# Designs tried in a protein design run: peptides against a protein of PDB entry 9IZ0. Part 156

Target 1, 345 residues: chain A of PDB entry 9IZ0
Amino acid sequence: ITCLGSNGHTYKQLVKGGNDDLRQDAVMEQVFEQVNGFLRSYRKTSQRNLSMRTYKVIPLALKTGVIEWVQDTIPLGEYLDSAHKVYHPKEWSLSTCRKLIAEKQMEDLETRLKVYDLVCRHYRPVFRHFFLESYADPVQWFTTQTNYARSTAVASVLGHVLGLGDRHGQNILIDKTSGEVIHIDLGIAFEQGKKLPVPECVPFRLTRDVVDGMGITGVEGVFRRCMEFTLETLRREEDSLLSVLEVLRYDPLFSWLISPLRRMKKQKMQLENFNQPESGNITTDASRDPKIQRNNVSGESEAERAILKVRQKLSSTLSVEASVGELIRIAQDPSYLALMFCGWS

## One batch from the design tools (peptide; made by RFdiffusion4, then SolubleMPNN)

Design b2_p17_8_s1 (from b2_p17_8, 11 letters changed)
Fold by OpenDDE base, seed 2:
Structure b2_p17_8_s1 (fold): chain B 345 residues (1-345), chain A 17 residues (1-17)
Amino acid sequence: as target 1 above (345 residues)
Amino acid sequence: TLLEKMLELEERLEKER
C-alpha cells in the first residue's frame, strides 16, 4: 500500500497478514533502537556513525501489521544471483550449487567439505561489483563500501549477541544509496536458528560474497575495527542491554522459542529451494494455527537461558580483539559453512 | 600499501563527519 503522511510525503508500506512474526520483528527493532542509543553515546562508535539499520514495524492485530518498505534496496541474494550470471557466465548456476549441497546433506563432514570446496571453485564471489557498478565516483565508491563494511560489522556483532538466525541473502537488504545492510525477518533470535532443520552454526553471515563486498582488505581494516568498537560498546552497556531484554521476559506476546509452524514453514522453504531452483516470491500462505497451549513456565525458563547466553557473549574473559578474531574465524570456517544451506555465497 | 591508503582515507572520512 502507499500511504500519504501528514508531512505530505508518500510512503510505500508492506501489509503482511498471517503470522505472529510481526510482533517478534517489532520487538527486535525496539532492541536495535536501544542499541543504536548506546552506539551514539560512545565516542568510538558515534564518530563512525555506527548503527544497526532499522525499519518500522507496526503490529495491527494478531496476524496483521504494516512494515515500512525500505526504499532503494535490493536483497543481497537477488543481486548476487544476477551478478554471478553476468560476471561468471561459465560457472555453475545457483541451482546446480544448491542441488550438489542438498544431495550431500546427510553425508559426513569430510564429504560435505569436498562438495563445498567444489561448489566454491565453480561459484566465485562477485559482490565487489555492486559497488563498482553503482558508484562511478571514486569518493562515493569508497564511502559506500566503507558504509557497507561498518553496517555489516554492527549487524554481525549484534546478530551474534542476540543470536539472530535465518540470515540468508533474502533477509539481508543492501541500501543502493548508502551501501548499508538492512536485516529483515527478525523472528529467529536467541539461537533458535540452531533448532532449524539445517542448524545455524555460524555467529553471523560472513560468506565469501559478504567479504568480497568489503573490497581488497576483506575483513581486515574497517570491518574488524568496527566489530571491535561495537563489541566494546555492548560490553560497557551490558547491564542496560540485559535490562532491555528482561522487559521481554514479561511480554506474553514475545516468543523466546521458534514456533512449530515457523519451523515447519522454514523447513518447507528449505526443501522447496532444494527441489525448485526458481526465485519464488515468498507468498506468506496463512496455514491454520493448531491451538498449542503455550505453557508459560517454559517461556520464562527459555528467556532466562537466552539472557544468560547474551551475558556470556558479552563476557570480558577475552579481549575485544580476541573475541572479534574468534568470531570472524568461526564465521568464515568451511567446516561450519559447508553445513549451511548456502554457505558458499 | 593499498591497505594503508584505505585506512588513511577511512580516518579522513571519520574526521570529516
Scores: peptide ipSAE 0.015, ipTM 0.483, DockQ to the pose 0.014
Fold by OpenDDE base, seed 5:
Structure b2_p17_8_s1 (fold): chain B 345 residues (1-345), chain A 17 residues (1-17)
Amino acid sequence: as target 1 above (345 residues)
Amino acid sequence: TLLEKMLELEERLEKER
């Protein structure tokens, strides 16, 4: 929709309707605003202007609302598909790579690793070109690449701690002005990504192209240090963060579980991507709403488990450096990446 | 190295903000 603001300017907004709980997105954005408060109060994170990029979500009903249209952005996956065709025109198409991984989805780890390695040899990273082609000034190029690495580090730590799922290339926007990442569609949180038809087994998205965008240092330097400072801040503010999450425990409208309808929609999209990519207008006729009697007791137990899991991830049993080192290792490990959905790589 | 120059530039950009 297009709205006229009280300032006389016209704003594009996205009306999202359907089975996606926009209240979950709005609540996660409120959690990010609180975390951004902690990042601004802590010297090591404030000096680096570390923040999770947020967008405005206005819930209109339980399953409908208006979201801010983030201007001057591109989906990571859209850029990567276009750039790969330009810079590597002799390599395999993304469709071919996805097909080969999908055909082996039910095979053993060894077979899936062999296919993943084969795909990696025939589909090389290109995301460094986003910064090289968009920014002719070396200072602007370096500043935007640094902002990308910083914002990706914050999003990676916070995404791990809150258990954000469904971090495919269409749910990550790149700001063309700042180089910062914007995470959208936050309806899979608190490790509910492990309950998808293809379970998510990495803590956050750190694919080869996500690393290639960090430049010649890769994960070493800005990204690693900013992850460490972010995790140090979240550990310091553990009680404050848990108190924010406990307010959500008492919201009878907040869903700590992936909705059966969203799970079925994801399952259908994962199955339809097996056959033909063309027609994006799935009007699913919403006429059969099974009256899920929300047993209040089940929601409270899942909220408690989610909060306990957040507390466990904030544990100081390992150093910040050791914890970040292990997260970076797991997020890049082919033994985990080869198990992901074919649209992840 | 190019890496050392990038790390020095990172530290400079962090001090200028």
Scores: peptide ipSAE 0.015, ipTM 0.477, DockQ to the pose 0.014
Fold by OpenDDE base, seed 4:
Structure b2_p17_8_s1 (fold): chain B 345 residues (1-345), chain A 17 residues (1-17)
Amino acid sequence: as target 1 above (345 residues)
Amino acid sequence: TLLEKMLELEERLEKER
């Protein structure tokens, strides 16, 4: 839809309908706006204009809402699939890589590492080309690549601290004007990504293509420093951040748990991305309610555990530099990336 | 090196903002 604002500007908006609860996204965007307040108040982060890119989410009902249309964006995964075909036309297709990883999903870590390494050798990074293609002016190129590294650093720290899941290339938009990342589909938070059929085991997405977009310095320089400044800010504002999260504990409509329906939907999407559409009418008769024994873990006990994990991630037991160094190491570790649905790009 | 020049440019951009 297109809306005319009271300021006379016209805004495109996305009406999302279906089975997705936009309330989780709206709450996470509110948390990001509070964090952006902390980043603006702290000298080291304000001097760099560090922020989590936000978008407006208005939940209208349990399954419907209005989302701000982020103009001039592309999903990271859409760009990477297209660019890889252009720059590496003799390498494996994304579908081939996905198939090989899937075929070995139930195998041991050693076998999965061998397949991951094989895929990595036949699917090289291309994300550096986004900046080279999009920005003919060297100053604009350098500025946008720097904005990408900065925004990725903020999103990486905040995504780790809040335990954001489902950080695949379709849930990360790239702003074609600024080079900044925009995280969407925020309905998997507080480490609920570990409950997915393919558990998320990295703190944030720092795959080879995510690093390739940072330019010749990779994770060293802007990205690492901006992660450090962001984490330092969040540690300073720990009590403020925890107070914001405690308000959500008492929200009777907020779900600290991934819904079984959303989990099943993500499972189907993961499986369907492996099968080419053979036109088999699988009438999924929706009538088999699996009696998943709801261990009645009260939603309150899950909120308390989530807040405790946020506090633990903000612990000053390690220096900011040591904590960021370990996060970067884990996020790039092949032993974790080989376990992911798409850890190679 | 090219890396040192890029790090210096990054630091300049951080000071100009």
Scores: peptide ipSAE 0.014, ipTM 0.478, DockQ to the pose 0.014
Fold by OpenDDE base, seed 3:
Structure b2_p17_8_s1 (fold): chain B 345 residues (1-345), chain A 17 residues (1-17)
Amino acid sequence: as target 1 above (345 residues)
Amino acid sequence: TLLEKMLELEERLEKER
């Protein structure tokens, strides 16, 4: 829909209906705004203008609401598919790579690693070209690439700490003006991505193309340092962050568990993405939600487990540098990436 | 190195904010 604002500007908005609990997205955006407050309060993060990019979510009902249409953005996956065809026209198609990974999904880790390596050799990274194409001025190029690495670092730490799932290339937008990342569809949090049909086994998305966008330094420049500063800030504000999450423990509208319906929807989308090129508006008409009586007792126990897991991720047992180093290592480990739906790009 | 120049440019951008 397009709405006229009180300021006389027209705003394009996405209306979600029926099946997606926009309350989850709205709550996660509120958590991000609190974290952005913490990032502004500390010199190391404020000087770098570190923030999680947010978007407006207005829940109108349990399953309906309005989302801000983020202008001047492109989905990461859309850019990567188009750019790969331009820069590597002799390499394998994305559909060929997806098919080969899918055909071996039930095989052992050794076989899956061999297929992942084969796919990686026939599908090379291209995301550095986003910055080279979009910004002819060297200062703009460097500034936007730096903003990308910074925003990706913040999103990676927050994504790990809050256990954000479903971080595929269509749920990550790139701002074409700033180079910053915008994470969308936040309704899989607190490690619930591990309950997907293809379990998420990485702490955040740090695939070869995500790294290629950081330029020649890869993870060893801006990205690593900004992860460290972000994690240092979150460790300082642990009690404040946990207090925000404790408020959500008592919110009967917040779901600490992925719904069976959302799990089934994501299963279908994963299966369909194996069989067709991405050119379909999937109108899933799932008009009959059985009233899942949430046993309140199970929700409170899962909230407590989620908060304990956040506390564990903020533990000062390891240095910030050691913790970030291990997260970066795991996020790039082929033994995890080979298990993902699209771990090669 | 190119890396050192990029780190210096980053530090400069960080000081200008």
Scores: peptide ipSAE 0.014, ipTM 0.502, DockQ to the pose 0.014; fails the geometry check

Design b2_p17_8_s2 (from b2_p17_8, 10 letters changed)
Fold by OpenDDE base, seed 1:
Structure b2_p17_8_s2 (fold): chain B 345 residues (1-345), chain A 17 residues (1-17)
Amino acid sequence: as target 1 above (345 residues)
Amino acid sequence: SLLEEALKLEEELEKKR
């Protein structure tokens, strides 16, 4: 739909319906706005204009809302699939890579590492070309690549601290004007991604293409330093951040648990992305509810555990540099990336 | 298996370098 704002501007709005609880997204966007307040108050982050890019979410009901359409964006995964076909037309398709990873998903780590390495050799990074193609002016190129590295650093720290999951290439938008990342579909938070059929094993998405977009320095320089400044800010504002999360503990509309329906939907989407449509009428008799141990963990007990994990991630036991160094190491570790749905790109 | 086909394809690509 197109809405006319009170300011006389027309806004394109996406009406999202179905099984996605837009209230989760709206609440996480409010947390990001508070964090952006902290980033503006701290000299090291403010001087670099560090922020989590936000989008407006208006929840209308449990399953219906209006999302602000972010103009001039592209999903990271859409760009990468298109660019890979252009720059590496002799390499494997994304579907071939997915199929190989899927066929070995039940195998041991050693086998999965061999498959991951093989896929990596036949699906090379291309995301540097986004900046090289889109920005003919060297100043614009440098500025947009810097904005990308900065925004990715903020999103990586914040995504780790809040335990954001489901960070696949369709849930990460690139702003074509600024080079900044925009994270969407925020309904998997507080490490609920570890409860997905393919568990989230990395603290944030730092795949080879995510790194390739940072330019010749990769993670070293702008990205690492901006992660350090962001984590330093969040550690300083720990009590303020925890106070924001405590308000959510008492929000009856906020779910600290992944919805069983959302988990099943993500399971089907993962399976459908692995299965080519063989025309076989597999009547999946949905009747065998795997005994989801209804650990009747009250939403309060999950909220308390989530807040405790946030506090633990903000611990000053390690230096900011050591903590960021370890996060960057884990996020790039093949032993974790080989376990992911799409860890190669 | 697809892995064996992929490994064979890799060996063929390496022989062409």
Scores: peptide ipSAE 0.030, ipTM 0.595, DockQ to the pose 0.030
Fold by OpenDDE base, seed 2:
Structure b2_p17_8_s2 (fold): chain B 345 residues (1-345), chain A 17 residues (1-17)
Amino acid sequence: as target 1 above (345 residues)
Amino acid sequence: SLLEEALKLEEELEKKR
């Protein structure tokens, strides 16, 4: 729908019906706004304008809400598929790569690594071209690439700390104006992504294309430093962040567990994305959720475990630099990326 | 190349921050 604001501007809004996910998205956006408050309070993060890019989620009813449509954005995966066809027309199609990875998903790690390497050699990174195509002015190019590296760094730290899952290229938007990343579909949090049919093995998405967008320095420079400053800020605000998460423990609307139906839906979407050659528009058709009796006792124990894991991730046992270095290493490790649904791009 | 000029600008602006 298009709404006319009181300011005379028209806003495109996505009405999602039938999905309990909108409340999880709204809660995660509230957590991001609190974290953005912490990032604004500290000189090192404030001076760099470090923030998680948020979007407005207005839950209207149990199963209906309005999501602010982020204008002038493109899904990362949509850009990468189009750009790869332009810059590497002789390389393998995304469908060929997906098929080959899927056909070998039940094989041993050694076989999966060989397949991943083969796919990587036949599907090279292109995301640097996003900045080169979109910005003719070198100053604008540099500014947007810097904003991309910064926003990706913040999202990577927050994604790790909060255990954000389902970070595929359709759930990461790129702002064409600022170069900032916008994370959408936040309903898989607190490491519930490890319960997916393809378990999430990386702390955040740092694939070859995500790195290619950072320019010549890759992960070294703006990205690494901004991860360090973000993690330093979150470690300082540990008690404040944990207090925000403790409020969610008592929210009867927040689910610390992935619903069986959501898991099945994500499973089906993963299987459909293996079998369909086209990047089908993920129409989030809301199937009627049956009244699953929420065992409240299981939710509270999972909330406590989730909060404990957040605390463990904020531990000062390692330096900020060592912690960020290890996160970057793991996120780029072929032994984990070869196990992912789309670890090559 | 536009890339090499942009890379020099990147290094210069990173040194200024």
Scores: peptide ipSAE 0.000, ipTM 0.299, DockQ to the pose 0.014
Fold by OpenDDE base, seed 4:
Structure b2_p17_8_s2 (fold): chain B 345 residues (1-345), chain A 17 residues (1-17)
Amino acid sequence: as target 1 above (345 residues)
Amino acid sequence: SLLEEALKLEEELEKKR
């Protein structure tokens, strides 16, 4: 919908209906805005304008809300699929790569690594071309690539600390104007991605295409340094961040657990992306809402475990540099990426 | 073909068992 603001400007809004609980997204956006306050207060992060890009979410009901339309954005996965067809028209299709990874999903790690390597050889990175195509001016090119690396670094640290899951190419938008990343669909947090049918094993998305967008320096440039400064800020503001999360512990509307319905929806979406051509509008008949007795006792124990995991991730046991180094290593490790639904791009 | 490369990879895997 398009709304006319009281200021006379028109604003495009997305009305989202269905089985998606936008309250989770709204809460996570509030946490991101608090973290952006910490990043603005700390000299090392403020000097670099480090922030998590946010968008407005207004939950209207249990399954309905309004999302701010982010202008001039494209999903990372949409760009990569389009660009790959242009730059590598003789390589494998995304559907072929997905099929091969799926067919060997139940095989041993050695087999899955070989399939991942094969897919990687037949599906090369292209995300560098986003910056080369979009920005003819070298200063604008450098600025937008820097903004991409910075925003990806913030999102990577924050995504790890908060245990954000489901970070596939459709849930990561690229701002075509700034080069910044915008994370959407935030309803899988606090390590609940490990409860998906394909468990998430990486701390954040740092696939070959995500790295290719960072340019010649890859992860060893702006990205690593901005991760370090972001983690240093979050460690400094640990008590403040934990206090924000403790408020959510007592929010009766916040769910620390992935809903069975959301798990089933993601399971179907994972399976359907392997088997079916485009056709069927499966209207999932929303009628049987099983009264999932939210066993409150299980929710409180999960909130406490989630907050404890956040505290553990903010631990100063390792240096910031060592912690970031290990996170970058794990996020790029083929032994983890080969286990992912789409670890090659 | 893609299937032939995948089959060759399977044959190379079976020869190592």
Scores: peptide ipSAE 0.025, ipTM 0.644, DockQ to the pose 0.028
Fold by OpenDDE base, seed 3:
Formats: sequence, structure tokens, C-alpha cells
Structure b2_p17_8_s2 (fold): chain B 345 residues (1-345), chain A 17 residues (1-17)
Amino acid sequence: as target 1 above (345 residues)
Amino acid sequence: SLLEEALKLEEELEKKR
């Protein structure tokens, strides 16, 4: 829908209905606003204008709400698919790569690594071209690429600390004006993604295309340093951050459990990303309630476990530099990327 | 399989270098 604001500007808004619990997205956006407060208070992060880009979420009812459509954005995955066809028209299609990874999903790690390497050789990174195409002025090019690396660093630290899952190319928007990343569909937090049929093994998305957008320095320089400053800020504000999360523990609107509907939707998207939509009426006869063993993990026990994991991730046992170095290593490790549904791009 | 075809194609491309 398009809404006319009180300021006379028209805003595109996405009305989500039916299966999206926008309350979790709204709560996560509030957490990001608090974190942005911490980033503004600390000199090293404030001097770099480090922030998690947020969007307005207005929950209206159970499974209904309005999301502010971020203007001048494109999904990362949409850009990458289009750009790959232009720059590498002789390489494999995204559908071919997905099919090959899917066909070998149940194989051992050695086989999956061979398949991942093969896909990587036939599907090269292109995200550098976003900045080269969009910004003819060298100063604007450098500024937007720097903003991309900075915003990706903040989102990567927050993604790890808060256990944001399902950070694939359709859940990451690129702002065409600033080069900043905007994370959408925050329905999986606090490592709930590890409970999916395809568990998330990486702390955040740092695929070859995500790195290619950082330019010649890759992860070294702006990205690494901004991760370090962000993690340093979060470690300093640990008690403040945990206090914000404790409010969510008692929020009756926040689900510490992945809803069966979200699990099914994410599982379906994971499967549909591998299967071409055969127009077959899969009447998923909803009557086979798989006995999801209600592991009677109370929502309270999951909340406590989630907060404990956040505290563990903020531990000062390792230096900020060592912690960031290990996170970057793990996020780029082929042994984890080969296990993802789309770890090559 | 697509993998076996791709591996064969790579072996053929490597033999041509």
C-alpha cells in the first residue's frame, strides 16, 4: 500500500497478513534502537556513525501489521542474481547451483565441500559491481562502499550476539542511496535458526559476494575494525543490553520459541529455493500434525538460555580482536558455508 | 548426475589447458 504521511510524502508500506508475527520484528527493531543508543554514546562507534539500520514495524493484530517499506532499496539476492546474469552469462544459473547443493544435502561433509567448491568455481562474486554501476563519482563510490562495510560490520556483530538467523540475500536489503544494509524479517532470533531442519552454522552472513562488496580490502580494514568497535561497545554496555533483553523475557508478545508456522514457512522457503515450483497442488494436508515432541521447554527456560548465550558471546575471555578474528574465520569457513542452502553467494 | 557431468566437463577443460 502507499500511504500519504502527515509531512505530505508518500510512503510505500508492506501489509503482512496471515503467517508473519510482526511482533517479533517490532521487538527486535526496538532492541536495535537501544543498541544504536549505545553506538552513539561510544566515541569510536559514534565518530564512524555506526548503526543498525532500522525500519518501522507496526503490529496491528495477531499475524497482521504494517511494515515501512524502505524506499530506494533492493534485496541483495535480487541484485546478485541479476548482476550475475550480466557479468557472468556463461556461468551456472542460481537454480543450477541450488539444485546441485540440494541433491547433495544429505551427503557427508567431504562430498558437500566438493560440491560447494564446484559451485563456487561456476558462480563467481559480482557484488563489487553494485558500487561501480551506482556511483560514477569516486567520492560517492568510496563513501557508499565504506557505509556498506560499516553497516555490514554492525549487523554481523548484532547478528552473532542476538543470534539472528536466516540472514539470506532476500532478508538483506541494500540502500541504493547510502550503500547501507538493512536486515528485514527478524522472525528468527536468539539462535532459533539452529533448530531449523537446515541449522545455521555461521555466526552471520559473510559469503563471497558479501565480501566482494567491501572492495579490494575485503574483510580487512573497515569491516574488521568496525566489528571490533561494535563488539567493544556491546561488551561495555553488557548490563544495559541484558536489561533490555530481560524486558523481552516478560513480554507476552515475544515468542522465545519458533512458531510452528514460522518453522514451516522457513522450511518451505528452504525447500522451494531448491525445487522449481512444480504447479502441483501440494495440498499439504495440515491434518498430519507431526508429533512435534513438545519438548516442554517452557518459554521462560528458552528466554533464560537465550540471555545466557548473549552473556557468553559478550564475554571478555578473548580480546575484541581475537573474538572478531574468530567470528570472521568461522563465517568464511567452507566447512560451514557448504552446509548452508546458499553459502556460495 | 549434474555433479558428474560438471566434473567431467572440468576434467575435459583441464585436459585442454
Scores: peptide ipSAE 0.029, ipTM 0.598, DockQ to the pose 0.026

